# Peptides against a protein of PDB entry 3S8F, part 245

Target 1, 157 residues: chain A of PDB entry 3S8F
Amino acid sequence: VLTLFVAVPSLMTAFTVAASLEFAGRLRGGRGLFGWIRALPWDNPAFVAPVLGLLGFIPGGAGGIVNASFTLDYVVHNTAWVPGHFHLQVASLVTLTAMGSLYWLLPNLTGKPISDAQRRLGLAVVWLWFLGMMIMAVGLHWAGLLNVPRRAYIAQV
Target 2, 166 residues: chain B of PDB entry 3S8F
Amino acid sequence: DEHKAHKAILAYEKGWLAFSLAMLFVFIALIAYTLATHTAGVIPAGKLERVDPTTVRQEGPWADPAQAVVQTGPNQYTVYVLAFAFGYQPNPIEVPQGAEIVFKITSPDVIHGFHVEGTNINVEVLPGEVSTVRYTFKRPGEYRIICNQYCGLGHQNMFGTIVVKE

## One batch from the design tools (peptide; made by RFdiffusion4, then SolubleMPNN)

Design b2_p24_4_s4 (from b2_p24_4, 11 letters changed)
Fold by OpenDDE base, seed 4:
Structure b2_p24_4_s4 (fold): chain B 157 residues (1-157), chain C 166 residues (1-166), chain A 24 residues (1-24)
Amino acid sequence: as target 1 above (157 residues)
Amino acid sequence: as target 2 above (166 residues)
Amino acid sequence: TDVFMALLRDTILREFLEVYAKLL
């Protein structure tokens, strides 16, 4: 029960970030219900990376609720579901945020802006990372629901 | 300027909170649906049962693998299983088809897993605690037991077998 | 592999190493 209450501050943070993104998008000229999304700086890997991390964090957070539920955890515990959850939370959000931070930090440390080629490469890296993580995570969650065990080199299916 | 920004953000937060509430109801509905349609086979947690891991091999129901399968009723059995580094006892576990089996699983050493392929039996085994799982095997055959909790150098080789007899 | 090779050829890694060396 106490573990589930940890979801409250997480949700608050998520909605605060979402609100900040909407505000930023509207400041950049975005209009309507979804126009603000398009107005966000999707050409900047320092922005795109952590945002993609956040997107991966959403299903991961939902999975966290499942993992924290006694009855639901009985189904998924120590199956491939668990590492699927980890890869969404750590290997997606944390890693992509670190990547995004790096794209901001290095230009500031060197005093030199990144080139257009570096920018495009950065975008490719973070999108490919996100795509790969989503494929792997979905696969692991699916395998977990099929009762594929965690920490075993063999499986029933 | 900060005040204006704060008010603007707050307005958007209110919208997202409203959305979150709506989604909350959706999630509750989905959970309710899942529980209504997929509750079959869920084994309720039993009472906490404790044992001394230092003596469990020498005395008590886990001490003799030959006496591990105990008939408790006409079609009911209790099986006392030890998960240890690195295997299970008894091995194989022999039970009749169609009987209600109560597994009492504990460990004399470290934490192990008890995952039975082809079933929904999947529990952690903690030294000093007894894991209780109730299951009825409807199909005869061999069911592999897998340790899905890291327990040391031989973890990857830790397997057991349940043989269900007709 | 192609992405990795592209990163190795990118000047940003060299710049990072230079900055890192200065910070040591």
Scores: peptide ipSAE 0.000, ipTM 0.714, DockQ to the pose 0.014
Fold by OpenDDE base, seed 3:
Structure b2_p24_4_s4 (fold): chain B 157 residues (1-157), chain C 166 residues (1-166), chain A 24 residues (1-24)
Amino acid sequence: as target 1 above (157 residues)
Amino acid sequence: as target 2 above (166 residues)
Amino acid sequence: TDVFMALLRDTILREFLEVYAKLL
């Protein structure tokens, strides 16, 4: 019971970020239930990257609850499920946030804005990264549920 | 303007917090449901049991691989397994089909994994601790044991075999 | 150490090469 309550602050934090995004989108003219999402600056890789990271972090966070549950952890522990979780948490959120940070930081450090070509390339990079990461993560989670062991090069399935 | 913005932010935060709490309940409910409906597949674990890893090879039930399989009752066996760098003993582990097998697994050296393919047996083996898993093999044949915890240079080649006899 | 080194050379490298060959 106490372990499950530990999830509360994490969820609060995550959804607070979502609240910030909604506010930002509405400030940009977005209206309605979903209009604020479309209004966000999806043309900026510095924005898109961390947001995609957040999207990947959602199922990863859910997986965190699973991993923290004694009985459920027995099912997934030391299977490909765990690497799948890691790739959502570290290789998605953290990595994409780092990428996004660079897209913001470098122009500021150099005093030079990124070119349109660089911007488009950046968008391509982060979207492709996200896509690849999601494919891999889904595959790993699926494999984990099929009891494919981690840290092993062979499996019966 | 700042006040208005602040109030708006608070409203959104409150909404999302409420949603967060709702989702929490959903997750808890899902977990509870899973636990309630999927308990049959859980391997019963024994109580915390300790052993001295420095002497486990010399004395006690793990010391002699030839005596590792102990019949404890009708159609019941205890198998004392050592996971070590880099293998398992006994190897192969021979058990009868349909018998209730209690595996008592420990390590004399480092942490290993004990993952039996084709089964739900998957435990970490810690030096100084005895991992207890109970399983009944319904099908005869060979079951591969895989180490799924990195244990050194030979980790990837650390395999064992359980032979289930008719 | 010698055993470990042997494993490195004979086992790990072989496995790597086998996997690599499959990927080619």
Scores: peptide ipSAE 0.000, ipTM 0.726, DockQ to the pose 0.014
Fold by OpenDDE base, seed 5:
Structure b2_p24_4_s4 (fold): chain B 157 residues (1-157), chain C 166 residues (1-166), chain A 24 residues (1-24)
Amino acid sequence: as target 1 above (157 residues)
Amino acid sequence: as target 2 above (166 residues)
Amino acid sequence: TDVFMALLRDTILREFLEVYAKLL
């Protein structure tokens, strides 16, 4: 019940952010239903990181609803599914947001912009992190559905 | 200019908020549908049964592992299982193939898990409460019990075995 | 059981301390 209650403001926040992104993309010249996405500043790791975090948070949020469901939780509870959910929420959204925040914060604190090389490296780090997290998350969720137990070093499968 | 931008943002926000609410209802509907159509495989929760974890080892149906398997009817058994730091009692649990087994599981110490590989049996075991799980083993052989709830330093080595006899 | 737990604790503690020392 509490989880479902928290899901409402979380979804509202997520879609509000999406609204802001659409607006920003359109201001940057994006057209059409999806053209605004391409117009977003994908060359800035401070932007890309939290956005990728949000993308990872979508399946994680859906998983949260699953975990809060009585009957569905029976299938996934104390399996590898749960760590998969956590890694999407914490290691994806929170971590990528923190990473992105640093790419914004440090240049502002020092008054020195990052070099182009640093920017490119930052993009690589963020994208690789996201990719790795998605692979791990998919693997953990899949393992969970195959009844691989949580907090165990062995499994039947 | 800021006011114009603000109004534009609000328009987008309203649209996305409406979408979010719609999606919320879709998700709830999907969950409801799943619950309605896929409950047959879910082990129903039994009534809440309480025990004294401080005496469960000394008296009652869990006290003697030799008496843990009780035949309650034709092809029907109740197994009184203790999950403790760090193992299960009795171990192994011997039951006949094709029999309906009612596991009554409790703990004398801390919270443990009771996860039987190859089955849908996966419950948490709380001291002071009895977890009830009903299952029929159709295949003979050995089924490993795994503790999937952290219970201390020996948690990773906490295993049991169910032996299903022909 | 007591002996096993003692050994387990010792091993876990040793591993923890070794890893911790390397990370410091």
Scores: peptide ipSAE 0.000, ipTM 0.697, DockQ to the pose 0.012
Fold by OpenDDE base, seed 1:
Structure b2_p24_4_s4 (fold): chain B 157 residues (1-157), chain C 166 residues (1-166), chain A 24 residues (1-24)
Amino acid sequence: as target 1 above (157 residues)
Amino acid sequence: as target 2 above (166 residues)
Amino acid sequence: TDVFMALLRDTILREFLEVYAKLL
């Protein structure tokens, strides 16, 4: 029974990323227990997007443990819970990371910085995407717990 | 400069490492607490049961839908169910209210789902394997069986019915 | 939420303990 051992390196990675963020925040002048968070570049969509992805990945990871559990999988398998899980993982983390990467990559490839308007639009896009993903994910997990089947257009509830 | 930066990074890494270790102990403690207070609710793995999907329709307990419901004891039944493209047999499955029902479900063709609305019965059905589910219907009526595993062009219309009689 | 919490208490923690017991 080593299925849940996969959580160990994931947690280690999560804490390492958190450490890197703290270091970056403190390097930018943040102080105190939480002041370093405020000091992070929240005005840059290239930063905000992947960070929001990471935030969505946390509950998704917890859900991954549920899905990998023998007894819990019996409850959630082939229900709306499963789509809820991978939308947090793929549509949140992966997609937002890709979005963030573009905000960094395109200016570097073209040699042209993004305008302030483009920056603000980018921030709006990634925040709205994150919000939408969270709403959908919560809804799907909720539906899954109510035994709404996956891959079916009909449900009792 | 790099040396100074390295030391700073190590300090933060040590902090987060300490936090991670602390959380590990918290998780272990929570696990211990859960095990001590919640001994019920664990569903053990069943015994592996195999069948030949190529002959399951011709021979054995799944071959005749009329003989699919077998009384195994007082108020106890075993129901041999086939999930196939695209339906279930027997259909309907008729069982008495309050009886302990053991469903033995397999497939002659591809993987299907067996999701019974209004219940916690939800299993995948694999050709060559027998899925076993135990359930007691407390309420009479009709329970719809839904295929929740994609099985082909007719998947979305693959339904069955369990009729629970008083 | 209540269902999730119940499931968490009953299953996830047990499996983690089993894994940790084998790894330690």
Scores: peptide ipSAE 0.007, ipTM 0.736, DockQ to the pose 0.057; fails the geometry check

Design b2_p24_5_s1 (from b2_p24_5, 10 letters changed)
Fold by OpenDDE base, seed 4:
Structure b2_p24_5_s1 (fold): chain B 157 residues (1-157), chain C 166 residues (1-166), chain A 24 residues (1-24)
Amino acid sequence: as target 1 above (157 residues)
Amino acid sequence: as target 2 above (166 residues)
Amino acid sequence: TEAFMALLAATMLAEFNLVYAKLL
């Protein structure tokens, strides 16, 4: 129960990031309820990657609350649900953030900007990664709800 | 207007904080409710029984597999199960259909899992602790026990069987 | 943002309900 208190600062962080994105989008000329989203730099993989990570973190974070719930954790613990949660948190958010950081860091360290072809390839990579991770994560969570055990090669489903 | 934007952000931040706190309380309340209404299935961690894993095989209710299934009342049984590297004892576990079964599970060696296929029975088994699970098998047949906590080189082959008799 | 709040709330409630349904 006390673990759920971690949800508060996490949610506040989520809000801060979202608000920062909205602020940035509006500064870039975006208007209206959703127009600020289109104004964000979606042509930059250094931006797109961590944002996609944030999107994956939404269901992952929600699952974290479930996992922190004593009674609910009973039905999901050590099932495929847990790897599903990990893949959203680590393999999506952390990995995509690392990818985004790399797309910014390497050009700055080398002093050589990435080519347009590399930029486009980077965009393709992060979007495909996100798509694959979402498919896998949904599958793992679903399998977990179907009582597929973690760390087992067989399951009765 | 940057000033207007900051004011809006602050207003929403307060709203989001309130929302977050409200959700926290709702979730805590729901957990408390589920715990209060579903206490029969899972014993809270704060009331876990302790045992000595070094002697659990020699003395006590886990020592004799032939005495592992104990009738505690009309249509009520307690089953003392050992999870060990790499299997379960007793194996098979034989229980009647429709009976209320209380599993008392512990380990003499390392941490194991106790996952019963076809059921929601799913607990970690820690040496020195007794995991308690209550369940009623409504359907006769064989239920496989799977270890879902890595316990060593033989982990993947660690299975047990619960036989539910009509 | 209101839309963001709604999305998060909906996601949390959805996952909670899915797992809770299994518990029952």
Scores: peptide ipSAE 0.415, ipTM 0.863, DockQ to the pose 0.728
Fold by OpenDDE base, seed 5:
Structure b2_p24_5_s1 (fold): chain B 157 residues (1-157), chain C 166 residues (1-166), chain A 24 residues (1-24)
Amino acid sequence: as target 1 above (157 residues)
Amino acid sequence: as target 2 above (166 residues)
Amino acid sequence: TEAFMALLAATMLAEFNLVYAKLL
């Protein structure tokens, strides 16, 4: 129950972040319903990584609410659903945010800017990571709904 | 206009807040409903049944696997199951098709899992506590029980079988 | 922002329905 209460400020944070991104995008010249998205700095891995993490956090956070619900948790607990949730939260949001932070932090600490080649490589890494995490997470959630157990090497689907 | 944008954002914020609170209410209500009605075979630990794990093998309804399946009414049974390192008893568990089965599961040693493949039966089994789940098998055949909570070196090989008879 | 929030809401409802359907 307390976890569900925490979901409210988390959801409000999601709104605040999205609104802030839209506002920033519009200040950068974006117009229309989705033009603000295109105006964001998608060429910067330090930006892209945490944003992708936030996107992954949407299904993960939704799953968190499900997992925190006694009734719904009954059918997903200790199934492949749980690792799917974990990978969205930790391996997606947290990890991508950390990766993005490094793309800013390391150049700052070393005093050496990221080269264009490094920037492009960073973008590739972040996007590929996100894609892989989404595929795995969807698969795990799906498997969980098909009664694939956690911590077992066999399953009857 | 920044002012116009701000005003619009505030309007959306109110809507999102309302949605968030509504969702919270729905989930809380769902929990409350389940706790009150024990629906969908889920029996919450409102009245936590306790047992002594040190004596559960020697006395009581779990002591004799041959007496583990108890008919409690017409087409209604209670099955007293022990999850232990590393297996289940009775094994196999034999129950009739279409009967309402109440599983009473406990452990004499460490925490185990009780996951019946092909069903929504999935509970953790704690020493000293009795896990209760109600289920009706509609299809005859064999259903494998899997331990999905790590319980030691033999965890990966800890299986049981439920045989549903026509 | 509204569209993004709608996506978030839709995702939450979708997951809820999927899990709830299994419960029934």
Scores: peptide ipSAE 0.402, ipTM 0.838, DockQ to the pose 0.760
Fold by OpenDDE base, seed 3:
Formats: C-alpha cells, sequence, structure tokens
Structure b2_p24_5_s1 (fold): chain B 157 residues (1-157), chain C 166 residues (1-166), chain A 24 residues (1-24)
C-alpha cells in the first residue's frame, strides 16, 4: 500500500509537464482553453514524439495504479494486460521520447540540419508508431480482461 | 505576463498536490474495500501456508497424486496440486460440477503459474508457499491449466486439465 | 490544468472500474 506513495511525485511530474506545455503554448501566442495546444510546434518530430508518448502514458499510468492494487492485480497479473501496460509505458513513452531525442540530437552531433523531407518522414514515423502502439495496447488490455494469459502461445478466447 | 503566470502555476501546483494526495487516499480506500469484500477466492498472503519444497514430493498431502483430491465435506473438496517442471499433478484433476473446490498449489522446484482457462483462477506458485484458491465450477467440461510464468525450456508445453464431471 | 486533472482522475477511475468489474 505504501508503494502508492510513489504515485505522488509521479503525478506532480505529470502536472509539471502539462503546465510547461501550456505555458509554452501560451508564450507562442495560443489563447483560451485549447488554443495553446494548437500553438505548440507540431511540425517538429522532436516535439511531437515525446508528447505522443505522454498521451500513451496517461492510460498506462492509470493501469499502473491497477497493477499495484493487490486485489485488482490478481485478475490482470500475468495476462495480456501486463504487456499492454508495458507497451504504453516503455514502447510508447520511453521509445517515443528516445526517437524524439534523436531527431534533435543527431542534427546537433553531425552539424547537419534536418532536411524538410527528413522532418516529414520523422513526423510520419512517430505518428504511425503512436497509432500502432495504441491499437496494440487496446488489444492487449482487452485480451487481458478476457483472461488471455501472458507467456502462452494458446488461449481459450 | 510571466509573473502572473508563475503565480497561477504555483496555485495550481498546490491544488495538484492536494489532488494527488486525495487520489492516493481514495485508491487506498478502494483497495481496502475490495480486499474486504472481494478476495477473488484467494487467501491473502498474510495467511499463506508454507511448505518445504525439498520434501513436498516425498511426504505430505502432495506426495501421492492418487490422494490429491480430498473430500472435506458435503459438496466440498480440497485438491492438492503440484506445479513442476514441466507439468501439473494430478493430471487430469477430476472434480464434480457444483462442488466448492479449494485448490492448494505449491511447487517443488521453481516458480510456476496456475491459470485456469474459462475462470479467474490465476496465481503464481512459489516453492515453499502454498497458494490457496477457492472456486466452484458451474459448467461441466474440461478446463485447461496454463503456466503463465516462465519456468524454463519446457515452459511453453506446461499444461494441465481440470475435468468437471456432471 | 483543471481539465487535465479531471481527465486524469476520470481515466484512473475508469480503468479501476473496468478491472473491478471483473472481480464481481
Amino acid sequence: as target 1 above (157 residues)
Amino acid sequence: as target 2 above (166 residues)
Amino acid sequence: TEAFMALLAATMLAEFNLVYAKLL
């Protein structure tokens, strides 16, 4: 139960990230409740990738609370639910953040700016990755709720 | 301006902290509630029995698969199951429909899984610990037991069967 | 920010409810 106290700094971090995005969007001229979102640099894969990772992390983080709950974990543990959680946390947030980091880091390391074609390709990659991860994650969580086991090649359903 | 924005953010941060703490208590309360009302047929860890995995095959209720199914009362049975590399015993496990079954599962070697298809029975089986699961099969037929915890090279082939008789 | 808090809370409670329903 005390493990759940780890959720507090995590939630505070989530707030900080969201607040930072809102602040940045407003500095870029965004106004109103949602206008700041549109003002963010959605044409930069180095920005889009980690943001998409954050979006995937929201349901994944919620699942983390479930997985840390003793009674609830019983019905989801070692089912397809767990890989679903992992693909949101690691394969989405961590991976997309790494991808986004590369789109910033490589141009700086090589001294060569990213071309427009490379930028567009990068955007396509991160959006397609996110879409694929969301489809897979929904499927895995659904399968988990249907008692599809983890680490098995066969299931009743 | 930036100063006003900073003050606003600080105010929201305080609110978010309060929210986070509140949600923490809500989830703790919900966990406590679910634990009190719904054990999912599994005895909590604090009440787990212990057994010596080095002797469990030679002595005790798990030693003889032929004596694994014990009638403990009218329409009540206890089944002593061993999960081992790589299978289950007894296999098949034969129980009557509608009876209350208490599975007592342990391992003589490594950690295994005990996942029964068509049910919510899903526990890890640790050497030295006895997993206790209570379940009543309402439908007759065969229920496959699947190991969902990696246990070695033969893990993928580790299956068992529960036969529920009418 | 307030909308985000509500969304996050709703998501957490929704997933909790989905899994809790399986226990019933």
Scores: peptide ipSAE 0.451, ipTM 0.883, DockQ to the pose 0.668
Fold by OpenDDE base, seed 2:
Structure b2_p24_5_s1 (fold): chain B 157 residues (1-157), chain C 166 residues (1-166), chain A 24 residues (1-24)
Amino acid sequence: as target 1 above (157 residues)
Amino acid sequence: as target 2 above (166 residues)
Amino acid sequence: TEAFMALLAATMLAEFNLVYAKLL
């Protein structure tokens, strides 16, 4: 219940971020229901990384509510579900946000902009990282629902 | 117009706030519903049952593995299980098919897991606390107990067996 | 933004139902 209470401001934050992205996209010339998305700077890894992190946070955050539910937690606790949740929250959201922040911070600290090659490499890294994390997270959640235990090298399923 | 856009965002914010609050109450209700309709084998207690982990091996119902399985009624048993570094006792745990089994599990040393494969039995076992799980084995055979909480260098080899007899 | 709202709601409900189905 307490965690659910905390979920309210978290959801408000999610809305604020989404609304800010839409606002920014529309200011950049995007129009229509989804045109603002295309108008966002998808060529900048400093932007793409944290956004992908946010996308990973959607199922991860939802899982947090499940994990905080008494009876549902009993089902998933100490199964592969939990590592799946963590890899979405930490290895996706936090890590990608950190990566994105670094893409902004380093150029500003050094006074040297990233080259086009570095930019393209950064985009590749971020997208591949996200893809790998999503595949692993889906697999772990699936395994967890099949009652595969956490911290065990064997399972019946 | 930026001002118009801001006003629009603020209007949606009210809706989102309402949605967030509604979701909060929906999930609280769902949690309450699941708690009311499902126990998942966990026996709710009015208080947390405690034991002294330093003496649990010497005194009390966990002290003798040979006396760990106690018949409490017709087709009802209580099994006092110790999870320790690195195994379970008794091992194997022998129970009859179709009987209602109440597992009372504790630890003399560190936190362990008690996960019975093929069942929904899955609890953490804390020193000084007694975990209580109720289950009825419908099918005879062997059920493996796995520790799913890291407990030391021998954690990966910490297994037990429940033998369900016809 | 409304689509985002729907996505979040759908995801939360979907995960809840998946785990609840296992509990049954």
Scores: peptide ipSAE 0.439, ipTM 0.864, DockQ to the pose 0.715

